# Ledger of designs, part 50: peptides against a protein of PDB entry 7AL2

Target 1, 85 residues: chain A of PDB entry 7AL2
Amino acid sequence: YEIMLIRPKTIDDINYVVDQVLEESNPVILDLSFLEKESPANFKLAGEKIKQMRSNYGAEALLLSRCNDKNLIIIAPKGVSLVRK

## One batch from the design tools (peptide; made by RFdiffusion4, then SolubleMPNN)

Design b2_p19_2_s1 (from b2_p19_2, 11 letters changed)
Fold by OpenDDE base, seed 4:
Structure b2_p19_2_s1 (fold): chain B 85 residues (1-85), chain A 19 residues (1-19)
Amino acid sequence: as target 1 above (85 residues)
Amino acid sequence: SNKELIEKSFKEIEELTNS
């Protein structure tokens, strides 16, 4: 599989993330800082999509870093485990 | 605020596990 990196700015970008996780089975590292700052509505949408992927498809999500410039979350499809050591 | 609630939700993602 591939690991995708994206800082989404639009609804199309959010749907791209969903497609990568669910259709391509690729983990995605997201920087949500743009949406958080520029579009509360799309930020909410992104969160809802993450919850849906976790609830309905067995995806796993992990917060990597949060600061003024970054809001990094990794979403892994079912079958790719995120492990802390 | 709605933004605050969303931020709290994302902070909790790290604590969530799959069934």
Scores: peptide ipSAE 0.230, ipTM 0.791, DockQ to the pose 0.070
Fold by OpenDDE base, seed 3:
Structure b2_p19_2_s1 (fold): chain B 85 residues (1-85), chain A 19 residues (1-19)
Amino acid sequence: as target 1 above (85 residues)
Amino acid sequence: SNKELIEKSFKEIEELTNS
């Protein structure tokens, strides 16, 4: 698999993340800082999609970093384990 | 607020792999 890295700015980007996790089975490291600052609606949508992937598709998620200019989360599809040592 | 709910969700996400 590939690990995708993206800072979503549009709904298309959000859907791309979903497709990568669910259809391509690729982990995605995403920075939500743009949506958080520029689009509360799309920020909410992104969060809902993450919840849905976790609840319904066995995806795992981990918050990597949160500061003023970054909101980094990794989403891993079912079958790719996220392990903190 | 929606922001508060999202922040709660991210906090929950952060805790998923702590064990």
Scores: peptide ipSAE 0.211, ipTM 0.781, DockQ to the pose 0.072
Fold by OpenDDE base, seed 5:
Structure b2_p19_2_s1 (fold): chain B 85 residues (1-85), chain A 19 residues (1-19)
Amino acid sequence: as target 1 above (85 residues)
Amino acid sequence: SNKELIEKSFKEIEELTNS
């Protein structure tokens, strides 16, 4: 698999994340800081999509870093486990 | 509010940091 890194800015970017996780089985490290600052509606949408992937498709999600400058979350598809050592 | 929407959307993910 590939690890995708993206700072989504549009709905298309959000859908790209969904496609990568669910269709391509690629983990995604996403920075939500742009949406958080610039589009509350799309930020909410992104969160809903993440919840859906976790609830319905066995994806795992973990907050990596949250501050004023970044909001990093890793989303792993089913079959790729997130392990903390 | 925007704050409430953010918390509603991501509170479950934030809780995962404690695991």
Scores: peptide ipSAE 0.237, ipTM 0.794, DockQ to the pose 0.068; fails the geometry check
Fold by OpenDDE base, seed 2:
Structure b2_p19_2_s1 (fold): chain B 85 residues (1-85), chain A 19 residues (1-19)
Amino acid sequence: as target 1 above (85 residues)
Amino acid sequence: SNKELIEKSFKEIEELTNS
């Protein structure tokens, strides 16, 4: 698999994340800082889709960094384990 | 306010992760 990195800015980007996790089985490191600052609605939408992937498809999500400039989360598809040490 | 927006963001982020 590949590890994808993206800072989503649009709904298309959000759907790209979903496709990478569910269809391509690729982990995605996403920076939500743009959506958080520029589009509260799409920020909420991104969150809802992440929750759906976790609840319905066995995806995992781990917070990597949260600060003024970054909001980094890794989402892994079922079968790729995320381990916090 | 900025404080309220930050608080809402942190709450949402917390809900997105496994732990």
Scores: peptide ipSAE 0.249, ipTM 0.770, DockQ to the pose 0.065

Design b2_p19_2_s2 (from b2_p19_2, 11 letters changed)
Fold by OpenDDE base, seed 4:
Structure b2_p19_2_s2 (fold): chain B 85 residues (1-85), chain A 19 residues (1-19)
Amino acid sequence: as target 1 above (85 residues)
Amino acid sequence: SNKELIEKSFEEIEELFNK
């Protein structure tokens, strides 16, 4: 698999994340800070998609960093384990 | 456990999304 990195700005970007996790089985490290600041509605949509991937497809999500200019999350598809040592 | 740590981090995410 590949690890994808993206800072989504549009709904198309959000759907790209979904495709990468569910169809390509690629982990995604994403920064939601743009959506959080510029499009709260799409920020919420992104969260809903993450919840759906967790609930229905066995994806895992981990908050990596949250500060003023970053909201970094890793989403791993089922079969890719997130481990904290 | 790893699971507990991941779940706690996700709770923080949910709080952000539910603001």
Scores: peptide ipSAE 0.041, ipTM 0.583, DockQ to the pose 0.829
Fold by OpenDDE base, seed 5:
Structure b2_p19_2_s2 (fold): chain B 85 residues (1-85), chain A 19 residues (1-19)
Amino acid sequence: as target 1 above (85 residues)
Amino acid sequence: SNKELIEKSFEEIEELFNK
């Protein structure tokens, strides 16, 4: 698999994340800081999509960092485990 | 308001990572 990195700016980018996780089985490290600042509606949508992937498809998600210019989340598809050590 | 939407969205995201 590949680890995808993206800072979503549009709904198309959000759907790209969904496709990477569910269809390609690739983990995604995403920075939600753009959506949080520029589009509260799409920020909410992104959160809903992440919840759906966790609830319905066995994805895992973890907050990596949140500060003034970052809101980094890793989401892993079913079959790729996120392990804390 | 946008502020309210951001706050609610943030709470939803935080909930994901506390589980």
Scores: peptide ipSAE 0.121, ipTM 0.754, DockQ to the pose 0.060
Fold by OpenDDE base, seed 1:
Structure b2_p19_2_s2 (fold): chain B 85 residues (1-85), chain A 19 residues (1-19)
Amino acid sequence: as target 1 above (85 residues)
Amino acid sequence: SNKELIEKSFEEIEELFNK
């Protein structure tokens, strides 16, 4: 698999993340800082999509870093394990 | 408000990752 990196800016970008995780089985490192600042609605949507992937498809997610300039999250598809030690 | 919406979104994300 590949590890994808993206800072989504649009709904299309959010759906791209969903496609990568569910269709391609690729982990994605997300920076949600653009949506957080520029589109509260799409930021909420992104969070809901992450929850849905976890609940319905066995995806895992982990917050990597949150600061003024970054909101980094890794999402792994079922079969790729995220482990916090 | 946008502020409230952002704050709620953060709370939802924190719930996911920072239990």
Scores: peptide ipSAE 0.103, ipTM 0.737, DockQ to the pose 0.063
Fold by OpenDDE base, seed 2:
Structure b2_p19_2_s2 (fold): chain B 85 residues (1-85), chain A 19 residues (1-19)
Amino acid sequence: as target 1 above (85 residues)
Amino acid sequence: SNKELIEKSFEEIEELFNK
């Protein structure tokens, strides 16, 4: 698989993340800071999509870093386990 | 544990998304 990196800015970007996780089975490292600041509605939508992927498709999500300038999350598809040692 | 770490991290995400 590939690891995708994206800072989503639009609904199309959010749907791209969903497609990468569910259809391509690629983990995605995403920065939600743009949506959080510029579009609270799309930020909420992104969160809802992540929750749906976790609940319905066995995806995992892990917060990597949160500060004023970034909101980094990794989303892993079913079959790719997130492990901290 | 690893499971606890992931769950705690997601709780933080949920807090952000509930703003």
Scores: peptide ipSAE 0.043, ipTM 0.591, DockQ to the pose 0.811

Design b2_p19_2_s3 (from b2_p19_2, 9 letters changed)
Fold by OpenDDE base, seed 4:
Structure b2_p19_2_s3 (fold): chain B 85 residues (1-85), chain A 19 residues (1-19)
Amino acid sequence: as target 1 above (85 residues)
Amino acid sequence: ENEKLIEESFKEIEELFNS
């Protein structure tokens, strides 16, 4: 698999993340800071999509860092294990 | 309204990663 890195700015970017995780089986490292600051609605949408991928498709998610200028999350498809120690 | 939406989103995200 490939590890994708993206800082989504649009709904299309959010859907790209979903496609990468669910269709391509690629882990994605996201920075949600742009959406958080510029589009609260799309920020919420991104969170909902992450929740859906976890609940319905066995994806895992791990918060890497959240601060004023970054909101970093890794999402892995089922079969790629994320471990926090 | 935007602030409320952001706060609700943060709450949701925190729930995702607290387990």
Scores: peptide ipSAE 0.092, ipTM 0.694, DockQ to the pose 0.062; fails the geometry check
Fold by OpenDDE base, seed 1:
Structure b2_p19_2_s3 (fold): chain B 85 residues (1-85), chain A 19 residues (1-19)
Amino acid sequence: as target 1 above (85 residues)
Amino acid sequence: ENEKLIEESFKEIEELFNS
């Protein structure tokens, strides 16, 4: 598999993340800082999509870091394990 | 209003780190 990196800015970008995780079985490292600052609605949507992938498809997610410029999340498809020690 | 929406959305994501 590939590990994808993206800072989504649009709904299309959010759906791209969903496609990568569910269809391509690729982990994605997300920076949600743009949506958080520029589109509260799409930021909420992104969070809901992540939750749905976890609940319905066995995806895992982990918050990596949050600061003024970054909101980094890793999402892994079922079969790729995320472990925080 | 938007600030509340952001905070609520982030809470769901932050739960992943705190769990």
Scores: peptide ipSAE 0.105, ipTM 0.699, DockQ to the pose 0.064
Fold by OpenDDE base, seed 2:
Structure b2_p19_2_s3 (fold): chain B 85 residues (1-85), chain A 19 residues (1-19)
Amino acid sequence: as target 1 above (85 residues)
Amino acid sequence: ENEKLIEESFKEIEELFNS
């Protein structure tokens, strides 16, 4: 698989993340800081999509780092385990 | 840095938007 890196800015970007996780089975490292600052509605949508992927499709989502200028999350598809040693 | 399950993080963030 490939690991995708994205800082989503639009609904199309959010749907791209969903497609990468569910259809391509690629983990995604994403920065939600743009949406959080510029579009609370789309930030909420992104969060809902992540929750749905976890609840319905066996994805995992882990917050890696959050500060004033970044909100880094990894989303792993079913079959790719996130392990902390 | 602390890693955290996203559902807990989003609860906090959503509360900020709704406050």
Scores: peptide ipSAE 0.033, ipTM 0.594, DockQ to the pose 0.306
Fold by OpenDDE base, seed 5:
Structure b2_p19_2_s3 (fold): chain B 85 residues (1-85), chain A 19 residues (1-19)
Amino acid sequence: as target 1 above (85 residues)
Amino acid sequence: ENEKLIEESFKEIEELFNS
């Protein structure tokens, strides 16, 4: 698999993340800071889709870092294990 | 812009992922 890196700016980007995780089985490291600042609605949408992937498809997610202009999350498909020590 | 929506979304995500 490939590991995708993206800072989503649009709904298309959010859907791309979903496709990568669920269709391609690729982990995605995403920075939600743009959506947080520029579109609260799309920020909420991104969060809801992450929750749905966890609840319905066995995806795992982990918050990697949050600061003023960065909100890094890794989302992994069911076949990839995330371990925090 | 909606500060409350942003903060609530953050809270949900942080609790979900790291707790």
Scores: peptide ipSAE 0.091, ipTM 0.706, DockQ to the pose 0.064

Design b2_p19_2_s4 (from b2_p19_2, 11 letters changed)
Fold by OpenDDE base, seed 5:
Structure b2_p19_2_s4 (fold): chain B 85 residues (1-85), chain A 19 residues (1-19)
Amino acid sequence: as target 1 above (85 residues)
Amino acid sequence: SNKELIEKSFKEIEELFNS
């Protein structure tokens, strides 16, 4: 698999993340800082889709870092385990 | 407000992701 890194800016980007996780089985490291700053509606949408992937499709998600400049989340598809040492 | 919407969304994410 590939690990995707993306800072979503549009709904298309959000849907791309969903496709990567669910259809391609690729983990995605997301920076949600753009949506957080520029589009509260799309930020909410992104969160809802992440919740859906976790609850309905066996994805795992972890908040990596939140600060003024970044909002990093990793989402792993079913079959890719996130392990904390 | 926009701020409240963002913080609500983030709080929900933080609680779910790291629990």
Scores: peptide ipSAE 0.158, ipTM 0.767, DockQ to the pose 0.064; fails the geometry check
Fold by OpenDDE base, seed 1:
Structure b2_p19_2_s4 (fold): chain B 85 residues (1-85), chain A 19 residues (1-19)
Amino acid sequence: as target 1 above (85 residues)
Amino acid sequence: SNKELIEKSFKEIEELFNS
């Protein structure tokens, strides 16, 4: 698999993340800082999609870092485990 | 407010990730 890195700016980008996790089985490292700053509605949508992938498709997600200029989250598809050592 | 919406969304995500 590939690990995708993306800072979503549009709904199309959010859907791209969903496709990568569910269809391509690729982990995605997200930076949600653009949506958080520029589109509260799309930020909420991104969160809802993450919750849906966790609840319905066995994805795992972990918050990596939140600071003034970044909001990093990793989403792993079913079959790729996130392990904290 | 937009700020409140953002913070609520973040809190929900953080709670789920740490559960």
Scores: peptide ipSAE 0.149, ipTM 0.759, DockQ to the pose 0.065
Fold by OpenDDE base, seed 2:
Structure b2_p19_2_s4 (fold): chain B 85 residues (1-85), chain A 19 residues (1-19)
Amino acid sequence: as target 1 above (85 residues)
Amino acid sequence: SNKELIEKSFKEIEELFNS
């Protein structure tokens, strides 16, 4: 598989993340800082879609880092395990 | 406010992702 990197800016970008995780089975490292600053509605939408992928499709998600200029999350599709040692 | 909405949304996400 491939690991995708994206800083979503639009609804199309959010849907791209969903497609990568659910259809392509690719993990995604995403930075939500743009949406957090520029679109509260789309930030909420992104969070809801991540929750849906976790609840309904066996995806995993983990917060990697949050500070003033980044909000990094990894989302892994079913079958790819995120492990903290 | 928008700030309040963002913080509520992120707090919820943090709790889920880190639990």
Scores: peptide ipSAE 0.140, ipTM 0.755, DockQ to the pose 0.064
Fold by OpenDDE base, seed 3:
Structure b2_p19_2_s4 (fold): chain B 85 residues (1-85), chain A 19 residues (1-19)
Amino acid sequence: as target 1 above (85 residues)
Amino acid sequence: SNKELIEKSFKEIEELFNS
């Protein structure tokens, strides 16, 4: 698999993340800071889709960092485990 | 408000991801 890195700015970007996790089985490192600042509606949408991937498809997710200009989350598809040591 | 929406959404994400 590949690890995808993206700072989504549009709904198309959000759907790209979903496709990467569910169809391509690729982990994605997300920076949600743009959506948080520029589109609260799309930020909420991104969160809902992440919740759906966790609840319905066995994805795992971790919050990596939150600060003024970063909102980093990793989401891994089923079969790729996230392990904290 | 937008602020409330952002904080609610992020709080929900934090609770899920860091549990």
Scores: peptide ipSAE 0.153, ipTM 0.763, DockQ to the pose 0.065

Design b2_p19_3_s1 (from b2_p19_3, 8 letters changed)
Fold by OpenDDE base, seed 2:
Order: C-alpha cells, then structure tokens, then sequence
Structure b2_p19_3_s1 (fold): chain B 85 residues (1-85), chain A 19 residues (1-19)
C-alpha cells in the first residue's frame, strides 16, 4: 500500500480521502487545519467521514499532532495496524 | 477554547488522542 498525505481544502479532497482509505486501502495522513479555519461546515463533514469509515468499515483514526497551523490525523484502513511505541 | 473544541471533535469522531 501507499501512504497518502493531503491537506484537504474542498469537498472533492474529502471524498478523495474516503476513496483512498476505502477503495485503495491506503492510509492517509490528513492535515485538517485548512478546513478547521476556512470552512467549519467542511471541517465537520471531514469528521463525519472519519466516523463513518471507522464505524462502518473498521478504519482507525489517530491524532499525530496539533498546533496553531497543523491538525494532523492518520486514517488507516482495516488491515493496516497503527502502533504507538 | 479552541483546544476544547478540538477535543470534542476528536471524541465525537472517534479520533484516538495519544497520551
């Protein structure tokens, strides 16, 4: 598999993330800082997609880092384990 | 605060927050 890195800015970007996780089985490192600041509605939507991927498809979501300019979350598809040491 | 709002976001969406 590949690990995708994206800072989504549009709904199309959000749907791209969903496709990568569910259809391509690729982990995705998300930076939600743009949506958080520029579009509360799409930020909420992104969160809802994360919840759906977890609840319905067994994906995992883990916070990597948060600060003033970054909100990094890794989403792993079912079958790819996230291990914190 | 912004931190509190994010904490609620992570909780509601099921994003694991490492300790």
Amino acid sequence: as target 1 above (85 residues)
Amino acid sequence: SEEEELNEFYKEMGVEVPK
Scores: peptide ipSAE 0.658, ipTM 0.912, DockQ to the pose 0.877
Fold by OpenDDE base, seed 5:
Structure b2_p19_3_s1 (fold): chain B 85 residues (1-85), chain A 19 residues (1-19)
Amino acid sequence: as target 1 above (85 residues)
Amino acid sequence: SEEEELNEFYKEMGVEVPK
C-alpha cells in the first residue's frame, strides 16, 4: 500500500481521501488546517467523513500534530494497525 | 477557545488524541 499525504481544500479533496482509505486501502496523513481556517462547513464535513469511515468501515483515526499551521490526522483503513510504542 | 473546539471536534469524530 501507499501512504497518502494531503491537505484538502475542496469537497473533491475530501472525497479523494475517502476513496483512498476505503477503495484503495491506503493510509492517509490528512492536514485539515486549510479547511479549519477557510471553510468551517467543509471542515465539519471532513470530520463527518472520518467518523463514517471509522464507524462503518473499521478505519482508525489518530491525531499526529496540532498547531497554528497544521492539523494532522492519520486515517488508517481496516487492516492497517496504528501502533504507538 | 479554539483548542477546546478542536478537542470537541476530535471527540465527536472519534479521532484519538494521544496524551
Scores: peptide ipSAE 0.659, ipTM 0.912, DockQ to the pose 0.888
Fold by OpenDDE base, seed 4:
Structure b2_p19_3_s1 (fold): chain B 85 residues (1-85), chain A 19 residues (1-19)
Amino acid sequence: as target 1 above (85 residues)
Amino acid sequence: SEEEELNEFYKEMGVEVPK
């Protein structure tokens, strides 16, 4: 599999993330900082998609970093385990 | 605060937040 890196700016970008996780089974490192600041509605939508992927498909979501200009979350499809050491 | 809002977001959406 591949690890995707994306900072979504549009609904199309959000749906791209969903496709990568569910259809391609690729982990995604997601930076939500743009949506958080520029589109609260799409920020919420992105969160809802994360919840759906977890609840319905066994995806896992883990916060990597948060600061003034970053909000990094890794989303792993079922079968890819996120482990902290 | 922004931090509190994000914490609630992570909790509601099920994003694990490391200690």
Scores: peptide ipSAE 0.658, ipTM 0.912, DockQ to the pose 0.887
Fold by OpenDDE base, seed 3:
Structure b2_p19_3_s1 (fold): chain B 85 residues (1-85), chain A 19 residues (1-19)
Amino acid sequence: as target 1 above (85 residues)
Amino acid sequence: SEEEELNEFYKEMGVEVPK
């Protein structure tokens, strides 16, 4: 698999994340900082998609870092385990 | 606060927050 990196700015970007996780089975490291600042509606939408991927498809979501200009979350498909040591 | 809102976001969406 591939690990995708994206800082989504549009709904198309959000749907791209969903496709990568569910259809391609690729983990995605996404930075939600743009949506958080520029589009509360799309920020909520991104969160809803994360919840749906977890609840319905067994994806995992893990916070990597949050600061003034970053909100990094890794989304892993069901077949990829996120392990903290 | 922004931190409080983000904490609630992570909780509601099920984003794991490392200790």
Scores: peptide ipSAE 0.656, ipTM 0.911, DockQ to the pose 0.881

Design b2_p19_3_s2 (from b2_p19_3, 11 letters changed)
Fold by OpenDDE base, seed 5:
Structure b2_p19_3_s2 (fold): chain B 85 residues (1-85), chain A 19 residues (1-19)
Amino acid sequence: as target 1 above (85 residues)
Amino acid sequence: SKEEELNKELEEYGVYVPK
């Protein structure tokens, strides 16, 4: 598999993330900092998509880093385990 | 705080927020 890195700016970008996780089974490292700052509505939408992927498809989501410049979250599809040591 | 509010929101989406 591939690990995708994306900083979504649009709804199309959000849907791209969903496709990568659910259809391609690729983990995605998301930087949500743009949506957080520029579009509360789309930030919420992204969050709802994460919730759906987790609840309905067995994805896992983990916050990697939060600062004023980044909001990094890794989303792993079912079959890719996130392990914290 | 703003950070705590964001963390709470992320947790509502099912994002694991490490302590």
Scores: peptide ipSAE 0.648, ipTM 0.912, DockQ to the pose 0.919
Fold by OpenDDE base, seed 2:
Structure b2_p19_3_s2 (fold): chain B 85 residues (1-85), chain A 19 residues (1-19)
Amino acid sequence: as target 1 above (85 residues)
Amino acid sequence: SKEEELNKELEEYGVYVPK
């Protein structure tokens, strides 16, 4: 599989993330900092999508880094395990 | 803090936030 990297800015970008995880079975490292600052509505939408992928498809999401200019999260499809030791 | 508020939001979406 491939690991995708994206900083979503639009709803299309959010849907792209969903497609990568659910259809392509690719992990995605995403930076939500743009949506966090520029669109609270789309930030919430992205969060709801993550919740849905987790609840319905067995995806996992892990915060990698949080600061004032980054909000890095990795989303893994079912079959790719995220482990913190 | 704002960071704590964001962490709580992420957790609500099912994002694991390491301590």
Scores: peptide ipSAE 0.649, ipTM 0.912, DockQ to the pose 0.891
Fold by OpenDDE base, seed 4:
Structure b2_p19_3_s2 (fold): chain B 85 residues (1-85), chain A 19 residues (1-19)
Amino acid sequence: as target 1 above (85 residues)
Amino acid sequence: SKEEELNKELEEYGVYVPK
């Protein structure tokens, strides 16, 4: 698999993330900082998609870093385990 | 705080927020 890195700016970007996780089984490192600041509605949408992927498909999501200019979250498909040592 | 608010929101989406 591949690890995708994306800073979503549009709904199309959000759907791209969903496709990568669910259809391609690729982990995705998300930077949600743009949506957080520029589009509260799409930030909420992204969150809802994360919730759906977790609840319905066994994906996992982990906050990697949060600061003023970054909101990094890794989303892993069911087959990729996220382990905190 | 804003950070705490965001952390709670992320947790509602199922994002694990480390201590």
Scores: peptide ipSAE 0.648, ipTM 0.912, DockQ to the pose 0.920
Fold by OpenDDE base, seed 3:
Structure b2_p19_3_s2 (fold): chain B 85 residues (1-85), chain A 19 residues (1-19)
Amino acid sequence: as target 1 above (85 residues)
Amino acid sequence: SKEEELNKELEEYGVYVPK
């Protein structure tokens, strides 16, 4: 698999993330800082998609970093486990 | 706080937020 990196800015970007996780089985490192600041509606949409992927498809999501200009989250599809040591 | 609010929101979406 590949690890995708994206800072989504549009709904198309959000749907791209969903496709990568569910159809391609690729982990995605998201920077949600743009949506958080510029589009509360799309930030909420992204969150709902994360919830759906977790609840319905066994994906996992983990916050990597939060600061003023970063909101980094990794989403792993089922079969790719996130392990903290 | 603002950070706490965001953390709660992320947790509602099922994002694991490390302590």
Scores: peptide ipSAE 0.649, ipTM 0.912, DockQ to the pose 0.928

Design b2_p19_3_s3 (from b2_p19_3, 10 letters changed)
Fold by OpenDDE base, seed 4:
Structure b2_p19_3_s3 (fold): chain B 85 residues (1-85), chain A 19 residues (1-19)
Amino acid sequence: as target 1 above (85 residues)
Amino acid sequence: DEEEEFLKLLEEFGVEVPK
């Protein structure tokens, strides 16, 4: 698999993330800082998609970093385990 | 505040927040 990196700015970008996780089984490192600041509605939409991927498909999501210019979250498909040592 | 709201949203979304 590949690890995708994206800073979504549009709904199309959000759907791209969903496709990568669910259809391609690729982990995605998300930077949600743009949506959080510029489109709170789409930020919440992204979160709803994360919830759906977790609840319905066994994906995992983990906050990697939070600061004023970054909001990094890794989303892993069911077959990829996120382990904190 | 803003940070509290953020953390509540993450909880709602099911994003794990490391200690």
Scores: peptide ipSAE 0.688, ipTM 0.925, DockQ to the pose 0.904
Fold by OpenDDE base, seed 2:
Structure b2_p19_3_s3 (fold): chain B 85 residues (1-85), chain A 19 residues (1-19)
Amino acid sequence: as target 1 above (85 residues)
Amino acid sequence: DEEEEFLKLLEEFGVEVPK
């Protein structure tokens, strides 16, 4: 599989993330810092999509880094395990 | 607190936050 890297700015970008995780079974490392600052509504939408992917499709989401200019989260499709040692 | 609100949202979304 491929690991996708994206900083979503639009709803289309959010849907792209969903497609990568659910249809392509690719993990996605996303930076939500743009949405958090520029569109709180779309930030919440992205979060709702993450919740749906977790609840309905067994995806997993993990915060990688949080700072002033970054909000990095990895979303893994079912079958890809995120492990911290 | 802005950071507190952020963490609450992540909890709602089900995004795991490492200790």
Scores: peptide ipSAE 0.686, ipTM 0.925, DockQ to the pose 0.913
Fold by OpenDDE base, seed 3:
Structure b2_p19_3_s3 (fold): chain B 85 residues (1-85), chain A 19 residues (1-19)
Amino acid sequence: as target 1 above (85 residues)
Amino acid sequence: DEEEEFLKLLEEFGVEVPK
């Protein structure tokens, strides 16, 4: 698999993330800082998609970093485990 | 409180927050 890196800005970007996780089985490192600041509605939409992927498809989501200009979350598809050591 | 709201949203979304 590949690890995708994206800072989504549009709904198309959000749907791209969903496709990568569910159809391609690729982990995605998301920077949600743009959506959080510029479109709270789309930020919540992204979160809803994360919830759906987790609840319905066994994906995992983990916060990597939170700071002024970064909101990094990794989404892992079922079969790719996130392990903290 | 923006941080409180952020954490509540993460909880709602099911995003794990490392300790």
Scores: peptide ipSAE 0.688, ipTM 0.925, DockQ to the pose 0.891
Fold by OpenDDE base, seed 5:
Structure b2_p19_3_s3 (fold): chain B 85 residues (1-85), chain A 19 residues (1-19)
Amino acid sequence: as target 1 above (85 residues)
Amino acid sequence: DEEEEFLKLLEEFGVEVPK
């Protein structure tokens, strides 16, 4: 698999993330800082998509980093385990 | 504040926040 890196700016980008996780089974490292700042509505939409992927498809989501410049979350599809040591 | 609101949203989304 591939690990995708994306900083979504649009709903199309959000849907791209969904496709990568659910259809391609690729983990995605998301930087949600743009949406958080520029579109709270789309930020919440992205979150709803994360919730759906987790609840309905067994994805996992983990906050990697939070600062004024970045809002990094990894989404792992079912079958890819996130392990913290 | 903003950080507390952010963490509440993450909880709603099911995003794990490591300690």
Scores: peptide ipSAE 0.687, ipTM 0.926, DockQ to the pose 0.906

